Peptides against a protein of PDB entry 3B8E. Designs and how they scored, part 52

Target 1, 230 residues: chain A of PDB entry 3B8E
Amino acid sequence: PFLIFIIANIPLPLGTVTILCIDLGTDMVPAISLAYEQAESDIMKRQPRNPKTDKLVNEQLISMAYGQIGMIQALGGFFTYFVILAENGFLPIHLLGLRVNWDDRWINDVEDSYGQQWTYEQRKIVEFTCHTPFFVTIVVVQWADLVICKTRRNSVFQQGMKNKILIFGLFEETALAAFLSYCPGMGVALRMYPLKPTWWFCAFPYSLLIFVYDEVRKLIIRRRPGGWVE

## One batch from the design tools (peptide; made by RFdiffusion4, then SolubleMPNN)

Design b1_p13_2_s1 (from b1_p13_2, 11 letters changed)
Fold by OpenDDE base, seed 4:
Structure b1_p13_2_s1 (fold): chain B 230 residues (1-230), chain A 13 residues (1-13)
Amino acid sequence: as target 1 above (230 residues)
Amino acid sequence: LELIKKKLEELLK
């Protein structure tokens, strides 16, 4: 998100505070919960890794985590961002290069895609209106990400949802997201303006996409062991 | 979070 903000010079999609809420709030308990996941049913049938050649963190894992799943998460967030801005009169093409004028408090006549002029205060309201839905979109996508991280090879349907700590983590991150989105004063305290309940559903297609993608990947791994998709 | 926010706001000013 921040790289696109710099490269495309668009209005800030996700605030620093919201990023911290993701990294320290919503992601922490779910990540810890994975340490308590039951071993995959076939784990003892696999050959032990070679500690000299097989790194715990390899290029393939980085590619999956950041290059594939992370990109789908980012796309989900940006989709929500572009939809909100489009509903407020800013089409995606118009946002390119707009950051400099958008963030200038002395420019009070920034035009949208329809020629409507926006004051600095109005622009910041719509920007902060984007931060909360972007955050919630990430949380909803993280539901799928957490669930797919339960296993490396087995389907989630084969592994099941037996990890009570993981289930607790899903409720915790959702409750935290709801608290940050709807608690009075969060707009002032965190620059996270209240979220329409409909925005929770905006990320569902991307959450489903991640889930389906990973299940298909795992299916391919099971059918063709030793493939590059592991 | 408020402390972190305050420090970040100071850095971003």
Scores: peptide ipSAE 0.000, ipTM 0.287, DockQ to the pose 0.022
Fold by OpenDDE base, seed 3:
Order: structure tokens, then sequence, then C-alpha cells
Structure b1_p13_2_s1 (fold): chain B 230 residues (1-230), chain A 13 residues (1-13)
């Protein structure tokens, strides 16, 4: 999000505080919960890792995490961001290069895509209105990401949802997201303005996409062992 | 809730 903010010169899509809440708040318990996941039924059929040659984090894992799943997560967040700004009169094309004027406190007549003038205060309200939905979108997408990370080869339907700590992690991150979104004073403290409940659903298609994508990937791995997808 | 908020603010400083 911050890289795109710099490169495209768009209004800040996600605040620094919200990023910290994701990295330290919503991601930690779910990640720890994966350590308690039951072994896959076929794990003993795999060769032991060679500590000298095989890395715990390999290029394939990085490619999947940052290249594929991470891109879908980012797409979901930015979709929510662009929809909110479009509903407020700022079309995506108009946002390109707008940052300089957007962040200037002395410019109180920034025009939207329809010629409406926006004061600095009004612009900052709509910017901070984007932060909470973007954050919540990431959390909702992380539900699917966490669930797909339960297994490498088996379907989630084969593995099941028996890890109580993982289930707790899903509730914890959701409860934290709700707390940060709706607790009084969070708008002032964290620049996270209250979210309309409907925005929680904006991320659902992306969560479903991640889930379906990974299930298809795992299906291909099961049908074609030793393929490039494994 | 105010105590939790204060703790969060302290952690995020």
Amino acid sequence: as target 1 above (230 residues)
Amino acid sequence: LELIKKKLEELLK
C-alpha cells in the first residue's frame, strides 16, 4: 500500500497505525496457531528436509506468499479503497498524481471527478474513512489465507477444522478488527473512522477467490505429483 | 474499554 502511495502519488490508502495493527495484532495469533496444526496424512511419505541444502523459506514459498496470495490481498484492499473514493466522487484515474494537492493544507478547492471542490478537512475525512475498510478487507482476506495455509497438499476438506487454536485465532483477529473499527475514540486515536457494516462484505469475493485458487492448486498437485506447481 | 484503548495507544507509540 505505501509503495503504491509513493509510485502512483495517490492519497494514502492505509495508515501506518493500521499497518502496525495488521502486522502485530491480527497476524500474530493466527500465525502461531499454525504451529499446532495436525500433520497431513501423507507427511511421512515425504523425504526429510536436508538442513544443508533445503531452506525453511524457499523461492516457492516466497512466490506463493508474496507473488500470488499477497497480490490478491493487495488487490482486495485497493478495490475497497477505490470503491470508497469513487463513491465520494474520486474516480481511480483522477487519483493518479493527486497526492501533492491532496496533502496540501493550503489548497481547499481540490476538485473531484465531477467538479466538486473539497476542503483539506473534507479530504482527510474521506482518506481516513478508507483506512478502516482497507484494514477490515485485509483481515477478511486473511481468513482464507490462514485456512489455506493449514495444508500443503491435502484439501482443507480432507484436513478438516480441528485445530481449536486456529479457530480461536480467526475469532481473535475478527474481534480485534471489530474493536479497532467500532470502539469509540479509535477515529481520533488511530485515524480509523467507523466502518459501515456493509464494507465487511466487500472482501468476501477475494477471500473466496483465494480459497478456490488454493484448492485448485492443491488438486493439481494431488493429480500431478512432481509438477511445477508443487 | 478506555483501559484497553490506553494500552493500545501506548503499544502503538
Scores: peptide ipSAE 0.000, ipTM 0.263, DockQ to the pose 0.019
Fold by OpenDDE base, seed 2:
Formats: C-alpha cells, structure tokens, sequence
Structure b1_p13_2_s1 (fold): chain B 230 residues (1-230), chain A 13 residues (1-13)
C-alpha cells in the first residue's frame, strides 16, 4: 500500500499504525496456530526430499506467498479504498498525483471528480475513513490465506478444520478487527474511524478468489506430482 | 524520500 502511495502519489490507503496492527496484532496468533496444524494424510506416502536440491522454502513458495497471494490481498485492500473514495467523489483516475495537494494543510479547495471543493479537515476524515476498511479487508482476506496455508498438497476439504488453535486464531483476529473498528476513541488514538458494517463484505470476493485459486493449485499438484506448481 | 519524510512528519503531528 505504501509503495503505491509513493509511486502513484495517491492519498495514503493504509496508515502506519494500522499496518502495525496487522503485523503484530492480527497476524501473530493465526501464524502461530499453523504450527499446530495436523499433518497431511499423505505426508508419509511421499518420498523424502533431496536436501541438496529441494528447499523447504523454494522460489515457488516465495512466489505464491509474496507474489501471487500477496498481490490478490493488496488488490482487495485497494478495491475497498477506491470504492470508499469514489463514493466520496474521488474517482480512481483523479487520485493520481493528488497526494501533494491532499496532504497540504494550506490548500482547502482540493476538487473532487465532480468539482466539489474539500477542506484539509474533510480530506483527512475521508483518508482515515479508508484506513479501517482497508485493515478489515486484509483480515477477511487473511481468513482464506490462513485456511489455504493449512495444507501443502491436500484440499482443505480433505484435511478438514480440526485445528482448534487455528479456529481460535480466526476468532481472535476477527475480534481484534472488530475492537479496533468499533471501540470508542480508536479514531483519535489510532486514526481508525468506525466502519459501516457493509464494508466487511467488500473483501469477500477476494477471499473467495484466494481460496479457489489455492484449491485449484492443489488439485493440479495432486494430479501432476512433481510439476512446476508444487 | 521527501514523500516518506513528509508522511513521517504528518504522523508525528
């Protein structure tokens, strides 16, 4: 998000404090919970890896985690961001290069896509209104990401949802997201303004996309062992 | 770098 803020000169999509809440809050318990996941049913049927050629974390895993899934996750957040700004009169194309004037407190006549002038205070309210939905979008997408990380090869439907610690992690991150979104004073303390409940649903298509993508990937791996997708 | 600096300054206000 911050890279796009710099490159495209758009208003900040996700605040630094919000990023810290993701990294240290919502991600910790779910990530640790994966250590308690049950072994895949077929793990003992696989040949031992070659320790000289087969890395535990290979380029394919890195590409999936930081490339493909990470991009889908970011797209979910940006989708929510653009929807909120568009509903407030700022179309996506109009946001390009707008940051310079957006962040200037002395400019109180920044025009939206429809010619409406926005004061600095009004602009910052809209910006901070984007931070919480972006955060919640990340959490909702992380539900799918965490679930797909349960297995390397087997479908989630084959593996099941038996890890109680993972289930607890999903509830914990959701509860934390709700707390940060709706607790009084969060707007002042964290610049996270309250959400309309409808914003929780903006991420669902992307969560589904990640889930379907990984299930298809795993299906290909099962049908074509030793393929480049593994 | 100036953009980063500006953002940091904003966060510190």
Amino acid sequence: as target 1 above (230 residues)
Amino acid sequence: LELIKKKLEELLK
Scores: peptide ipSAE 0.000, ipTM 0.268, DockQ to the pose 0.027
Fold by OpenDDE base, seed 5:
Structure b1_p13_2_s1 (fold): chain B 230 residues (1-230), chain A 13 residues (1-13)
Amino acid sequence: as target 1 above (230 residues)
Amino acid sequence: LELIKKKLEELLK
């Protein structure tokens, strides 16, 4: 998110506070819950890792976590961001290079894609209105990410949802997201303005995409053991 | 969190 903010010079899509809320607030309990996940039923049928050649964190795992899933998460957040700004009169093409004027407190006549002028205060309200839905989008996508992390090879349908701590983590993550989004004073304290309930659904296609993608990946691994997809 | 944000913003300038 921050790299695109710098490269494209767009208004800030995700605030520093919202990033901290993800890293320290919503992700901690779900991550801990994975330590309590049951082993896959076929784990003893697999060859052990060769400690001389195989790393615990290999290039394939890094590619999966950061190169694939992380990119889909970012795309989901940016989709929500662009939709909100478009509904407020700022089309995606118009946002390119706009950051300098957007962040200038002395410019009160920044034009949108339709020629409407926006004051600094109005622009910041719209920006902060984007931060909360972007955050919520990441949380909704993280539901799928957490569920797919239960297994390396077996389908989630084979593994099941028996880990009560993981289920608790999903509820805690969602409850915290709702608290940060709707608690009075969060707009002043955290720059997180309340969002319409409809914005929670904006991320669902991306969560479904992650889930389907990983299930297909795991299916390929089961059918073609030792492939580069593992 | 707002204080942390402000400090981080200052460091990133």
Scores: peptide ipSAE 0.000, ipTM 0.299, DockQ to the pose 0.023

Design b1_p13_2_s2 (from b1_p13_2, 11 letters changed)
Fold by OpenDDE base, seed 2:
Structure b1_p13_2_s2 (fold): chain B 230 residues (1-230), chain A 13 residues (1-13)
Amino acid sequence: as target 1 above (230 residues)
Amino acid sequence: LDLIKEELEKLLK
């Protein structure tokens, strides 16, 4: 998110506080929970890996998969961001290069895509209105990410949801997201303004996309053992 | 937090 903010010079899509909440709050318990995931049912049926060749291939594939998933997560957040700004009169194309004027407190006549002038205060309200939904979008996408990370080869449907710690992690990150989104004072303290409940659903297509992507990936791995997708 | 944001924004200008 921050890289696109720099490159495209768009208004800040995700605040620093929200980033910290993701890194330290929502990601920590889920990540720890993965350490307690049950071994895949087929792990003992696999031949020993060649430590010289298979490790490099697997590291590249893992990095690629996580890179791709991370890109989908970012796209989900940006989708929510662009939807909110578009609903407030700022079309995506208009946001390009707008940051300089957007962040200037002395410019109170920044025009939206429809010629409406926005004061600095109004612009900051809209910006901070994006922070919470972006954060929530990441959390919702992380549900799918965490679930798919349970296994490397088996489908989630084959492995099941037996890890109670992982389930607890999902509830914890969701509860934290709800707390940060709806607790009084969060708008002042963290610049996380309350969001409409409908914004929780903006991430669902992306969560589904990640889930389908990984299930297809795992299906390919099961059908072609030792392939470049492992 | 606003100060941090402002400093970050300045660095990004």
Scores: peptide ipSAE 0.005, ipTM 0.318, DockQ to the pose 0.027
Fold by OpenDDE base, seed 1:
Structure b1_p13_2_s2 (fold): chain B 230 residues (1-230), chain A 13 residues (1-13)
Amino acid sequence: as target 1 above (230 residues)
Amino acid sequence: LDLIKEELEKLLK
């Protein structure tokens, strides 16, 4: 998110507080829950790892986690961001290079794509209105990330959802997202303004896409062991 | 928090 913010000079799509809430609030409990996941049904049928050749974290895993899944996650967040700004009169093309004027407190007549003038306060309200649904989008996408991470090779349908701690983590991060989104004072305290309940569903296509993508990946791995997708 | 954000935004300019 920050790379696009820097390169495109767009209004900040995700605030620092929101990032901290993701890194410390929503990600930790789910990540810990994976330590309590049941072993894959075939884990004892695999050969022992060769410590000289087999890395715990290989380039393929990094490429999947940070390259592919990370890109889908970022696209989901930015999609939500651009939709909200477009609904408020700021088309994506108009946002390019707008950050300098957007963040200037002395400019109170920034025009949107339709010639409507926006005060600094109005601009910050719409910016902070983007932070909350971006955060929620990340949480919803992370549902899929967490579910797919419970197995390396087996489908989630083969592994099942038996980890109660993982399920608790999903509810915890969702409850935290709801609390931060709708609790009175969060707009002032955390710059996270309330979002329409419908915005929770904006991330679902991306969450589903990640889930389907990983299930297809795992299917390919099962059919072609030792392939480039592993 | 707003000050931190502003400083970070300035660094990113």
Scores: peptide ipSAE 0.005, ipTM 0.300, DockQ to the pose 0.028; fails the geometry check
Fold by OpenDDE base, seed 4:
Structure b1_p13_2_s2 (fold): chain B 230 residues (1-230), chain A 13 residues (1-13)
Amino acid sequence: as target 1 above (230 residues)
Amino acid sequence: LDLIKEELEKLLK
């Protein structure tokens, strides 16, 4: 998100505080919970990895985690961002290169896509209105990401949801997201303005997409052992 | 990374 902010010079889609809340708040407990996941039902039937060639963290895992799943997460967040800004009169094309004028407090006549002028204060309200839904979008997508990370090969339906710590992590990150979104004073303290409950559903298609994508990937792995899909 | 750091510093002000 931040790289796109720099490259495209768009208004800040996700604040630094929200990034910290993701990295330190919503991601920590879920990530730790994966250490307590039950082994896959067939793990002991697999051949031992070659410790000389098969790293625990390989290029394929990095590519999947950060290149594929991470990209879908980012797309989900940006989708929410663009929808909110479009609803407020800023079409995606108009946002390109707008950052410089957007962040200038002395410019109080920044035009939207419809010729409406926005003061600095109004622009910042809209920007901070984007931060919370973007954050919530990431959390909702993380539900799917966490669930799919339970296994490398088995379907979630085969593995089940037996890890109580993982379940707790899902509730914890959701509760934290709700707290940060709706607690009085968060708009001032964290620049996270309250969001409409409908924004929680904006990420659901992306969460579903990640889930379906990973289930299909795992299905392919089960049917065709080996290959680059692992 | 330096550009990112610089932009972060601007945003934190």
Scores: peptide ipSAE 0.006, ipTM 0.351, DockQ to the pose 0.028
Fold by OpenDDE base, seed 3:
Structure b1_p13_2_s2 (fold): chain B 230 residues (1-230), chain A 13 residues (1-13)
Amino acid sequence: as target 1 above (230 residues)
Amino acid sequence: LDLIKEELEKLLK
């Protein structure tokens, strides 16, 4: 989000404090919960790792986490961001290069895509209105990400949802998201204005997409062992 | 919370 803010010169999609809440608050408990996941039924059929040549974190895992799933997460967040700004009169094309004027306190007549003038205060309200939905979108997408990370090869339906700590992690991150979104004072403290309940659903298609994508990937691995997808 | 936020922002700058 911050890189795109710099490169595209768009209004800030997500606040720095909110990013810290994701990294430290919503990601930690789910990540720890994966350590308690039950072994896959076929784990003993795999070749043992060579400690001299095989790394725990390999290029394929990094590519999957950051290259594929991470991109879908980012797309989900930015989709929500662009929808909110578009509903407020700022079309995506108009946002490109707008940051300079957007962040200038002395410019109180920034025009939207429809010629409506926006004061600095009004612009900042809209910007901060984007932070909470973006954050919630990431959390909702992380549900799917966490669930798909339960297994490498088996379907989630084969593995099941028996890890109580993982389930707790899903509730914890959701509760934290709700707290940050709706608790009084969070708008002032974190620049996260209250979220309309409807915005929780904006991420659901992306969460479903990640889930379906990974299930298809795992299905291909099961049907074609030793393929490039493994 | 505001103080914590300010300190975190300082650390990230």
Scores: peptide ipSAE 0.000, ipTM 0.339, DockQ to the pose 0.020

Design b1_p13_2_s3 (from b1_p13_2, 11 letters changed)
Fold by OpenDDE base, seed 5:
Structure b1_p13_2_s3 (fold): chain B 230 residues (1-230), chain A 13 residues (1-13)
Amino acid sequence: as target 1 above (230 residues)
Amino acid sequence: LELVLKKLKELLE
């Protein structure tokens, strides 16, 4: 998100406060819950890792986590961001290069795609109105990410949802996201303005995509062991 | 976290 903000010079899509709420708030309990996950049924049929050649964090894992799943998560957040700004009169093409004027307090006549002028205060309200839905979008796609992390090779349907701590983590992160989004004073304290309930659904296609993608990947691994997809 | 958020708020104002 921050790299695109710098390269494209667009208004800030996700605030530093919201990033901290993700990293320190919503992700902690879910991550801890994975330590309580049951072993896969076939774990004893797999050969042990060679400590001389096989790294714990290999290029394949980095490619999957950051290059594939992380990119789909980012696309989901940016989709929500562009939809909200478009509904407020700022089409995606118009946002390119707009950051300099957008962040200038002395410019109170920034035009949208339809010629409407926006004051600095109005622009910042719209920007912060984007931060909360972007945050919520990340939480919604993290539901799928957490669920797919339950297993390395087996389908989630084979493993099941028996980990009560993981289920609690999903409810906790969702409740925290709702609290940060709707609690009175969060707009002043964290610059997180309340969002319409409809914005929660914007991430659902991306969450489903992550889930389907990983299930297909795991299916390929089961059919072709030792492939580059593992 | 609250202290960090407070400092961030001050930086963003």
Scores: peptide ipSAE 0.000, ipTM 0.362, DockQ to the pose 0.023
Fold by OpenDDE base, seed 3:
Structure b1_p13_2_s3 (fold): chain B 230 residues (1-230), chain A 13 residues (1-13)
Amino acid sequence: as target 1 above (230 residues)
Amino acid sequence: LELVLKKLKELLE
């Protein structure tokens, strides 16, 4: 989000405080919960890792986490951002290069895509209105990300949902997201304005996409062992 | 790409 903010000169899609809430709040318990996941049924058929040659975090893991899943997550967040701004009169193409005028306190006549003028205060309300739904979108796609991380090769349907700590993590991150989004004073403290409940559903297609994508990937690995996908 | 990956890493960590 912050890279696109700099490169495309768009209004800030996600605040620094919201990023910290993701990194320290919503991701911590889910990540810890994976340590309690049951081993896959085929784990003993794999050779042990050589600690001298095999890295714990390899290029394949980085490619999967950041190059594929992370990109889908980012697309989900930006989709929500663009939808909110479009509903407020700012079409995606109009946002390109708008940051300079958007962040200028002395310009109170920034026009939207329909010729409506926006004061600095009005623009900042809309900007901060985007931060909460973007944050919630990340949490919703993280549900799928956490679930797919349960296994490397087996389907989630083969592994099952027996990890109670993981289930607790899903509820915890959702409850925390709801608290940060709707608790009185969070708008002032965190610049996270309350979102309409409908914005929770904006991320669902992307969450489903992540899940389906990984299940298809795992299916290919199971059917073609030793392929480039493994 | 490395910068994007690094920042994505910072966002995901």
Scores: peptide ipSAE 0.000, ipTM 0.328, DockQ to the pose 0.034
Fold by OpenDDE base, seed 4:
Structure b1_p13_2_s3 (fold): chain B 230 residues (1-230), chain A 13 residues (1-13)
Amino acid sequence: as target 1 above (230 residues)
Amino acid sequence: LELVLKKLKELLE
């Protein structure tokens, strides 16, 4: 999100506070829960990794985490961001290069895609209105990400949902997201304005995409061991 | 949590 904010000079899609809420709030318990996941049924049938050649974090893991899944998550967040701004009169093309004028408090006549002028205060309300749904979108796609991280090779349907700590983590992150989104005073305290319940569903296609993508990947790995997808 | 987040916000602003 921040890289696109710099490169495209768009209004800030995700605030620093919301980023901290993701990194320190919603992701912590789910990430810890993975340490309690049961071993895959076939793990003991696999050859041990070579500790001299096989790094714990390799290029394939980085590519999957940041290059593939992370990009789908980012696309989900940006989709929500662009939809909200479009509903408020700012089409995606119009947002390119708009940051400089958007963030200037002395410019009170920034035009949207329809020629409507926006004051600095109005623009910041819309920006902060984007932060909460973007945050919630990330939480919703993290449901899928957490579930797919249960296994490297086996389908989630083969592994099952037996990890009670992981299930608790999913409820905890969702409850925390709801709390941060709807608790009175959060708009003032965190610049996280309340979102319509419909925005929770905006991320569902992306969560499904992540889930389907990883299940297909795992299916390919199971059918073609030693492939580049592994 | 609100207090912690409020303090974090104050540090970031």
Scores: peptide ipSAE 0.000, ipTM 0.339, DockQ to the pose 0.021
Fold by OpenDDE base, seed 2:
Structure b1_p13_2_s3 (fold): chain B 230 residues (1-230), chain A 13 residues (1-13)
Amino acid sequence: as target 1 above (230 residues)
Amino acid sequence: LELVLKKLKELLE
């Protein structure tokens, strides 16, 4: 999100406070829960990793985590961001290069895509209105991400949902997201304005996409062992 | 965390 903010000079899609809430709040328990995941049924049928040549975190895993899944997650967040701004009169194309004027408190006549002038205060309200839905979108996408991280090769349907700690983590991150989104004072304290309940559904297509993508990936790995997809 | 959040908020104002 922040890279696109710099490169495209768009209004800030996700606040630093909100990012911190993801990294230190919603992601901790889910990530720890993976340590308690049941071993894949075929793990003992695999050859031992060569510690000299095979890294635990290889380029393929980095590409999967950051280059593929991370990009889909970011796209989910940006989709929500662009929808909110478009509903408020700012079409995606109009946002390019707008940051400089958007963040200038002395400019109170920034025009939207329809010629409506926006004061600095109005613009900041819209910006902060994006932060919470973007955050919630990430949490909803993280449900799928966490579930797919249960296994490297086996389908989630083969592995099952037996890890009670992971299930607890999913509820915990969701409860925390709801708390941060709807608790009175969060708008003042964290600049996380309350979101309409409908915004929770904006991420669902992306969560499904991540899940389907990874299941297809794992299916390919099972059919073609030793492929570059592993 | 609260202190960090406060500082981050100040930076965004």
Scores: peptide ipSAE 0.000, ipTM 0.362, DockQ to the pose 0.024

